# Peptides against a protein of PDB entry 7AE7, part 303

Target 1, 321 residues: chain A of PDB entry 7AE7
Amino acid sequence: KVYKDLREFLEVLEQEGQLIRVKEEVNPEPDIAAAGRAAANLGKNQPAVFFEKIKGYKYSVVTNVHGSWQNHALMLGLDKNTSTKDQFYELNRRWDKFPVPPNVVKREAAPCKENVIDKDINLFEILPLYRINEQDGGFYISKASVVTADPEYPDDFNKLNVGTYRIQVKDRDRVGIQALAMHDIAVQLEKAEAENKPLPIAITIGNNPLVTFMASTPVGYNQNEYEFVGALQDGVPMDIVKSDLYDHLYVPAGSEVVLEGHIIPRVRTVEGPFGEFPGSYSGARLQCEVKIDRITHRTNPIFENLYLGIPWTEIDYLMAL

## One batch from the design tools (peptide; made by RFdiffusion4, then SolubleMPNN)

Design b2_p30_2_s4 (from b2_p30_2, 18 letters changed)
Fold by OpenDDE base, seed 4:
Structure b2_p30_2_s4 (fold): chain B 321 residues (1-321), chain A 30 residues (1-30)
Amino acid sequence: as target 1 above (321 residues)
Amino acid sequence: SKELEELIKKNKERNAAAEAAFLAAQAAAA
């Protein structure tokens, strides 16, 4: 099974008993985090948790999408009871199919383009934002696949980077992004800042689960994550679409929400702290700031966000493969 | 909505508190 988007994957998770649907209205805090922890306590077969109604917000949240080996098996289109060994075997087998170039679809064919917001941008109207930990410095977007390009080689598709970075919401239309020196985005930003130019960025939320997986998987600077997604789909290309603001940025066609904007050159603002693990906090530091200039989104967009719980966090599964 | 504005306000207050704490820590280390 290959998934075009998050919704197709969530449907399969629900059919396989790997998704809990919370139909009652919840408070963003503490109920989302509390329900996630409760789901984690159900054992090794941790389901995704889908919150249909969140007080104060219009749209839904899903967490723990990658939060179990069963979910990883299903992500690969395997039986949910496929052993970890067999999952790794299959992953390695498919990895050797790289590169599998994506299909570029027309704007009209891309679900992420169903709605556009280009004025009076307010992230809180689109994303049901919440804190997982009480000591968090703000609300975070933790499972975004962030698209950037090399400013020196914007048309080199091999240098198009799709990465996962910690994103703190700073205002209605601004976010802080943790871009460490080891990340490909930091190399690209350095080039832009050398010329005091903005770095174009697309922050994509609620993707095909293999996009999220690959965005969290280190690859070479001259390797495109979308071409690995096609490999992991056993040779089936994924669908991408051109961003609205930038000709050289491509986003997953099925993204629930796309935040298009730019990293402000030579500006650093405080980012953090954030509870990376239960009871452990990263310190605050000066990090980059992104201005959001345009949003495209599916009708009734689903906010996919990271679950941080005990005994295993979702990030443990994303990084363990 | 009023509730949405309160959430936005809460986020801004948390960000401001984190910034203040960071700046205070830097000043103490100098």
Scores: peptide ipSAE 0.357, ipTM 0.833, DockQ to the pose 0.930
Fold by OpenDDE base, seed 2:
Structure b2_p30_2_s4 (fold): chain B 321 residues (1-321), chain A 30 residues (1-30)
Amino acid sequence: as target 1 above (321 residues)
Amino acid sequence: SKELEELIKKNKERNAAAEAAFLAAQAAAA
């Protein structure tokens, strides 16, 4: 099976008994993190946890979407009981189909374009933000697929990067992003900052699970993650749509939320601390700052965020390659 | 909503505290 969006995947997870739906209103803190930890304690078959109602917010949260080998098998459209060995075999088989170019759909056909916010931007109105860890310096978006391009070669689709980065919410329309020197985004940012230009960015939340998987998988600088998604869909192209602000940035057509903006050149602000692992905090550092200029989102957007807990995190499954 | 504004305020306060702690740590290491 191929998934067009997060919602189709969540439906399959629920059908397969790999999603728990919490219908009662929860407090963002500590209930979301606590429920995630409780789900992790259910054994090897850790389900996703979907929170329908969150106090103070209008929209829902889902966590632990990639948090088990069963969920990983289902992501590949395999039987949930497919062995890890057979999953890797299938991944490798499909990898040989690279590149599979995505389909560019019309704006009217893209669910991520159902709603637009271009003034008075407030991330808190769209995303049910919470602290993952009690000692976190703020709210984090930890499972976004971030789209950037090479500013010297903006029309080179092979240099379009889709990556996962730690994002701290700083204000209504501001986020901090951790762009380490080893990341492709850092190379692109360096080029933009050399000219004192903003780097265009699209932060996409709640995607087709293979997009999230590939955004967390290192690929070559001249390889497009969307073309790998098509390969991992066994040769079925994924659907992308042009961003509203930038002609050269394309986002998944089915994204729940798209934050379009720019990295402010040569500005560094404090980001962190963040508990990447239980009991381990990465210190605060000076990091890049993004201004959000436009939001597009599906009606009743689902905020997909990372589960961090013991004994396993979603990172262990997302980075299994 | 008032509740949302309180959340935004709390986030700003936490970010400011983290920044202050970072700057203090940098000054102590210098």
Scores: peptide ipSAE 0.440, ipTM 0.879, DockQ to the pose 0.842
Fold by OpenDDE base, seed 5:
Structure b2_p30_2_s4 (fold): chain B 321 residues (1-321), chain A 30 residues (1-30)
Amino acid sequence: as target 1 above (321 residues)
Amino acid sequence: SKELEELIKKNKERNAAAEAAFLAAQAAAA
């Protein structure tokens, strides 16, 4: 089984009993986090949790999409009861199919382009943002696949980077991004900042689960994550589309929300703390700031966000493979 | 810790617009 988007995956999760649907209206705080924790307590088979209605917001939230070995098996199109060993074997087998180049689709064929916001941007109108932990310094977008390119080689598709970074919402149209020195985005940012230029960026939310997986998986600087997604789809190419603002940035065609903008050169603002683990908070640091210039989104976009629970967080599963 | 609380405070001050937007969204639904 191959998935075009998050929605197709959520359908399979629901069919396989690996998704809980919360139909009643919830408060964004603390109910989303509380309900997520309650679902995690159901044992080893932790389902995704889909919140249909959030007070104060128009759109839905899904969390814990990658939060179990069953969900990981289904992501690979395997039986949900496939052992971790067999999942790893299959992952490695498919990894050897790299590269599988993506299909570039036309703008009109990309679901992520159904709606456009290019003025009076307010992230709180499009994303049902909430604090995951009580002591979080703000609202986080924790499962975005962030697309950047090398400013020196913008047309080199092999240097197109798709990564997962901690993103804190700072304003209606501003986010902080943690671009650490070991990340490929930091190399690209250094090149842009050397010339005091903005770094083009597309922050994509609610993707094909293999995109999210690969964005969280370290690869070589000259390896494209989309070509690995095709490999992990057992040789089926994924669909990408050109960003609206930048000819050299490509986003998943099926993204629920795409935030297009730029990293402001040589600006650093306070970001954090964030409770990455229960009872453990990262420190606050000066981090980069992104200006959001354009949003494209699917009709009724689903906000996919990270689940943080006991004993294992969703990040533990994303990093364990 | 006291240090963590101070960092949280500084972050909230910097992100006051985001907090205001959140509160506005919640108030509009009441």
Scores: peptide ipSAE 0.302, ipTM 0.773, DockQ to the pose 0.060
Fold by OpenDDE base, seed 1:
Structure b2_p30_2_s4 (fold): chain B 321 residues (1-321), chain A 30 residues (1-30)
Amino acid sequence: as target 1 above (321 residues)
Amino acid sequence: SKELEELIKKNKERNAAAEAAFLAAQAAAA
């Protein structure tokens, strides 16, 4: 099975008993994080946790989407009981199908374009933001697929980067992004900053699970993650759409939320700490700041965010494949 | 480290707007 978006995947997770739906209103803090930790204690079948109602917010949160081998099997369109070995075998088999170019759909055909916010941007109106860990320095968007391009080669689709980065919400319309030197985004940012130019960015949230997976998987600088998604879909292209602000940036057509903006050149602000692992925090440091200039979103957008728990974090699964 | 504590403090100050926005969202639903 191939999934066009997060919603199709969540439907399958629910059908397969790999999603818990919390229908009661919860407090964003500490209930979401606490419930996530509780779900991890359910043993081998760590389900996704879908919070329908969050106090103070209009929209829903889902966590732990990739948080089990069963969920990974389902992501690959396999039986949920497929062995890890067989999952790896299938992953490797499909990897050899690279590249599978995505389909570029029209704006009107892209669910991520259903709603637009281009003024008075407030991320807290769109995303049910919460602190994942007690000592987190702020609210994090931890499962975004961040789209950037090479500013010297904006039309080179092979240099389009879709990556996962730690993103801290700094204001209603500003986020900090952890662009480490080892990331492709850092190379692109360096080029932009050399000319004191903003780096165009699209931060996409709530995607096809294979997009999220590939965004978390290092690939070559001249390799497009979307073309790997198509490979991992066993040769079925994924659907992408042009961003609203930038002709050279493409986002998943089915994204729940797309934050379009720019990295402010030569500006660094404090970001962190973040509890990436239980009991461990990455340090606070000076990092890039993104100004959000436009939001597009699906009606009733689902905020997909990372689950961090014991014994296995969602990161462990995302990095293990 | 003392440096980390200072960075955390600065981050908290910088994130005051986000925290205010969060609190405002929570208050609006009350």
Scores: peptide ipSAE 0.276, ipTM 0.730, DockQ to the pose 0.058

Design b2_p30_3_s1 (from b2_p30_3, 18 letters changed)
Fold by OpenDDE base, seed 1:
Structure b2_p30_3_s1 (fold): chain B 321 residues (1-321), chain A 30 residues (1-30)
Amino acid sequence: as target 1 above (321 residues)
Amino acid sequence: VPPYEEVEKLNKERVAAAEEAFRAAQEAAE
């Protein structure tokens, strides 16, 4: 089984008893975080939790999508009861198929292009934002696949980076991003800032599960995460589409939401604190600032967000493979 | 602002109620 988007994966999770659908209206805080913790506390077969109705918002949230070994087996298109050992062997077997180049689809064929917002941008109208922890310094987007390129080699597809970074919402059209020196995005940003130029960026939310997995998996600077997604799909190419603002950035064709913009050169703003682990907060730091210039999204977009709680949580499963 | 202990108690009760509901939902799907 190969998934084109998050929706196809959520359908399989629901069919396999690995998704709980909350149909009643919930409060964004603290109900979403409480439900994510409850799902993690089940100890085995931890399900995704899908919230259909969120008070004060138009759209839905899903959390804990990668929150169990059963969900990881299903992500690989395996039986949900496939052992961790067999999942690891299959992952390694498929990894050797790298590179599997993606299909570039036309704009008209990409579900992420169904709707466009290019003026009066307000992230709160598109994303049901909430604090994951009560002491968090703001709203976080914690499960985005962030697309950037090398500004010296924008046409080198092998240098296209798809990574996961901590993103704090700062304003209606502004987010802070944690770009650590060990991340490929930090190398790319350094090159842009040396010339006092913006770094083009696409922040993608609600992807097929293998895109999210590869965005959290370190690869070489000259290796493209989309070509690994095709390998992990057992040789089936994934579908990508050109971004609207930039000819050199490609996003997953099936993304629920795409935030297109730029990192502002040589600007740093306060980000955090954030509850990276239960009962522990990272200190407030100066981080990069992104201006959002355009949004594309599917009709009735699903906000996929990470639950962070007592181990074992979704992040522990994403890091354990 | 409710006392810290009261907030912690309410959060613990909310999580416990959700766990019970989720266990019941999983058992019904098996």
Scores: peptide ipSAE 0.380, ipTM 0.851, DockQ to the pose 0.020
Fold by OpenDDE base, seed 4:
Structure b2_p30_3_s1 (fold): chain B 321 residues (1-321), chain A 30 residues (1-30)
Amino acid sequence: as target 1 above (321 residues)
Amino acid sequence: VPPYEEVEKLNKERVAAAEEAFRAAQEAAE
């Protein structure tokens, strides 16, 4: 099984008994985190948790999408009871198929383009934001696939980077992004800032689960994550579409929400604190700031966000493979 | 739980407070 988008994957998770649907209205805090902890207490077979109704918000949240070995097996289109060993074997077998170039679809064929917001941007209207941890300084987007390019080689598709970065919501149309020196985005930002130019960015939320997996997996600077997604789909290309603002940035055609904008050159603002691990908080730091200039989204967009709970975090599963 | 407009306001206040706290800590270290 290959998935075009998050929705197709969530349907399979639900069919396989790997998704809990919460239909009653919940409070963003503490109910989302509490339900995630309750799901974690079910043992090693942790389901995703889908919240249909969130008090004060229009749209839904899903958490813990990658939160179990069963979910990882299903992500690979395998039986949910496939052993970790066999999952690893299959992953490695498919990895050797790299590169598998993506299909570029027309704008009109891309579900992420169903709705456009290009004025009066308000992230709080589109995303049901909440504190992941009780002591977090603010609201975070913790499971986005962030697309950037090399500003010196914008047409080199092999230098297109899709990565996962911690993103704090600062205002209606501004987010802080943690771009560490070890990340490929930092190389690209350094080039842009040397010329005092903005770095184009697309922050994509709610993707094909293999896109999210590859965005969290380190690859070479001259390797495109989308070409690995095609390899992990056993040679089936994924679908991508051009961003609206930038011809050289491509986003997953099925993204639930795409935030298009730019990193403001040579500006640093306070980001944090955030609890990355249970019982540990990273202090506040000066980080980059992104201006959001345009949003495209599917009708009734699903906000996929990271589950951070005890004893297992979703990050532990994303990094274990 | 407030509507998203009130949550937005709360977030703005929290962000501003964090920025002020950070600045104050830097000034105290100089």
Scores: peptide ipSAE 0.365, ipTM 0.840, DockQ to the pose 0.583
Fold by OpenDDE base, seed 5:
Structure b2_p30_3_s1 (fold): chain B 321 residues (1-321), chain A 30 residues (1-30)
Amino acid sequence: as target 1 above (321 residues)
Amino acid sequence: VPPYEEVEKLNKERVAAAEEAFRAAQEAAE
């Protein structure tokens, strides 16, 4: 089975008993983190947790989407009880199908384009933001697939990067992003900053689960993550659409929310602390700042965010293969 | 601000209640 978007995957998780739907209104803190921890504590068959109603917010949250081997099997379109060994075998078999080029769909056919916000941007109106850990220095978007291109070769689709980075909300229309030297985004940013130019960016939230998986999987600088998604879909292309602001950036057609903007050149602001590991906080650091210039989103967008409570965390499953 | 110990206790109780509810939901789905 292949999924067009997060919603189709969540439907399958629910059908397979791998999604818990919380229908009662919850407090974003501490109830979301507590529920994620509870899901992780089950030790096996850890479900996604879908919160329909968040106090003070209009939209829903889902967490722990990749939080189990069962969810990982289902992501690959396998039986939920497929062994880790067989999942690994199938992953490797499909990996050899690279490249599988994506389909570029028309703007009118892309669900991520259903709504547009181009003025008075306020991230808190679109995303039910919460502290993932009690001691976090702010609100984090921890499961975004971030799209950037090489500013020297913007039309080279093979240099289009889709990566996962730590993103702290800084203001209504600003986020901090951790672009470490080991990330492909850092190479692209260095080129832009050398010329004192902004780096175009699209921060995509709530994607096809294989997009999220590939965004967390290191690939070569000249390899496109979307072409691996098609490979992992056993040769079925994924659907992408051109960003609204940039002709050279493509986003998943089914994204729940797309934050389009730019990394401000040569600006660094304080980011953190963030509880990357239980009981361990990263210190505050100077990180890049993104200005959000445009938002596109699905009607009733689902905020997918990472669970980082206790091992095995969702990140452990994303990195285990 | 409640003492840290009280907050920790409440969080443990909240997690335990959610875990019980989730276990029950899984058992009902099987």
Scores: peptide ipSAE 0.388, ipTM 0.856, DockQ to the pose 0.020
Fold by OpenDDE base, seed 3:
Order: sequence, then C-alpha cells, then structure tokens
Structure b2_p30_3_s1 (fold): chain B 321 residues (1-321), chain A 30 residues (1-30)
Amino acid sequence: as target 1 above (321 residues)
Amino acid sequence: VPPYEEVEKLNKERVAAAEEAFRAAQEAAE
C-alpha cells in the first residue's frame, strides 16, 4: 500500500485499529497531551489520536501518527504485525531503489493548493496550537517537513533539502526555527546570510507519513528526500508541486498546510524552552526567525503534531528505523 | 479555554517571559 497523503494513512490506521478518534470537544491544554499519555499507557500498540474538535479552534489535530511499530509497519504498507526485524529488512531492501524521482504535478491537481491566504496571515486561525509540555515557552510545530534549497544552486534538485526542525510560534506570521550546524538547512542558511539575503523556506505540515519519516532521517547533502520516499514506496514516485512563492521549492502535493516564507537574514531571537524529552528541557536560546508570507492549505486542514510523553515518545520510533 | 485570540495573547506573554528569563540568565553569566 502506498499513501498519497496523511488522510489516506489515517484511514488505514483507523481500519487497522491503530487510531483513536475523539469526537467530543477537548481543551487544547491539558486534554491533548493527557489523551496522548493515556494512549501511551495502552502498551506497545500505541494508536494515533485524532481530535475532531478543539475548543477555540476551527480545525483538528492528530498526534502519535508514528508512535508504534504497528504504525511503522502500516506506513511501509506492511501487515501491522510485521516484526521490527522484518520492517528493517524491507526498509533496507527498498532503500536500494534510490533514487526514485517524484512526479511534479500541476497546481490544480495538488490538494495543498485548495485554499490560499496571502494577507492578514494568522497561524492561530489555521493551526489549533497548544503547549506540548507544561513548561514550554510557547506553542511548537514539531512534525513539519521543512523545504529549503541551496541558494548557490537553486536549480539543483539533488540539493533540495526536506528536514524536520523544532519550530516555535512567535507571532501570527512568525516562527522561530532551530537550524543546527549539523543540519543541511544550516549550510544553506550560511550561504544566504553571507550575502545578507533571506533564505526561501516552505514549512509543510500533515504529510504522507514517509515524507515525515524521511524528513527526520539524515541523508547526504546531494540527496533528495523525495527520491528516497519513492524508494520506500517500493519504486512508486511521490507527488510534489511547485511552491507558490518560489520556482525552485517543491512541496508534497498532499500537504495539509504549507507555510511559505523566508528566514530573516542575520536575525536571532529567543526560542524555547522546550521539553524535548520527558523531564528534560532544552533551554531558551537564540534561534533563526521565519517570516510567513503565504499559506496554502487543504480544506479542513489536519494539524499533525508530535506526541511527547512517557514511557516512549513518538520520536523514539522515528529514530529507531 | 479561551478562543484562539486569547490563546494568542497568552502565547505572547509566555514568549516574552521566556525572552526576559533568557536575558537575565545571560547577564548573570557574564
């Protein structure tokens, strides 16, 4: 099974008993985090949790999408009871199919283009934001696949980077982003900042689960994560679409929300603190700031966000494969 | 739980508090 988007995957998770649907209105805090912890207590077969109604917001949240070995098996289109060993072997077998180039679809064929916001941008209207941890300094977007390119080689598709970074919401149209030196985005940002130029960026939320997986998986600077997604789909290309603001940035065609903008050159603002691990906080520090200039989104967008809790975090599964 | 406008305000207050705490910690370390 290959998934075009998050929605197709959530349907399969629900069919396989790996998704809990919460139909009652919940409070963003503490109910989302509390429900995630409750789901974690169900044992090794932790389901995704889908919140249909969140008080004060228009749209839904899903958490813990990658939060179990069963969910990982299903992500690979395998039986949910496939052993971790067999998942690993299959992943490695498919990895050897790299590269599988993506299909570039037309704008009208891309679900992420259904709605456009290009003025009066307000992230709080689009994303049902909540504090993941009680002591977090703010709201975080923790499962975004962030698209950037090499500003020196913008037309080199192999240098297009799709990565996962910690993103704090700073204002209606601004987010802080953690771009560490070990990340490909930091190399690209350094080149832009050397010339005091903005770095174009697309922050994509709610993707095909293999996009999210590959965005969290380190690859070579000259390797495109989308071409690995095609490999992990056993040779089936994924669909991408050109961003609205930038000819050289491509986003997953099925993204729930796409935040297009730029990293402001040579600006650093306080970001954090954030509880990256249970009981452990990454302190506040100076980080880059992104201005959001345009949003495209699916109708009734689903905000996919990371579950962090005891005994295992969702990140433990994303890093284990 | 307040509507998203009030949540936005709360977020601004939290962000500002974190910024101040960071500055204070930095000044104390110098």
Scores: peptide ipSAE 0.371, ipTM 0.838, DockQ to the pose 0.673

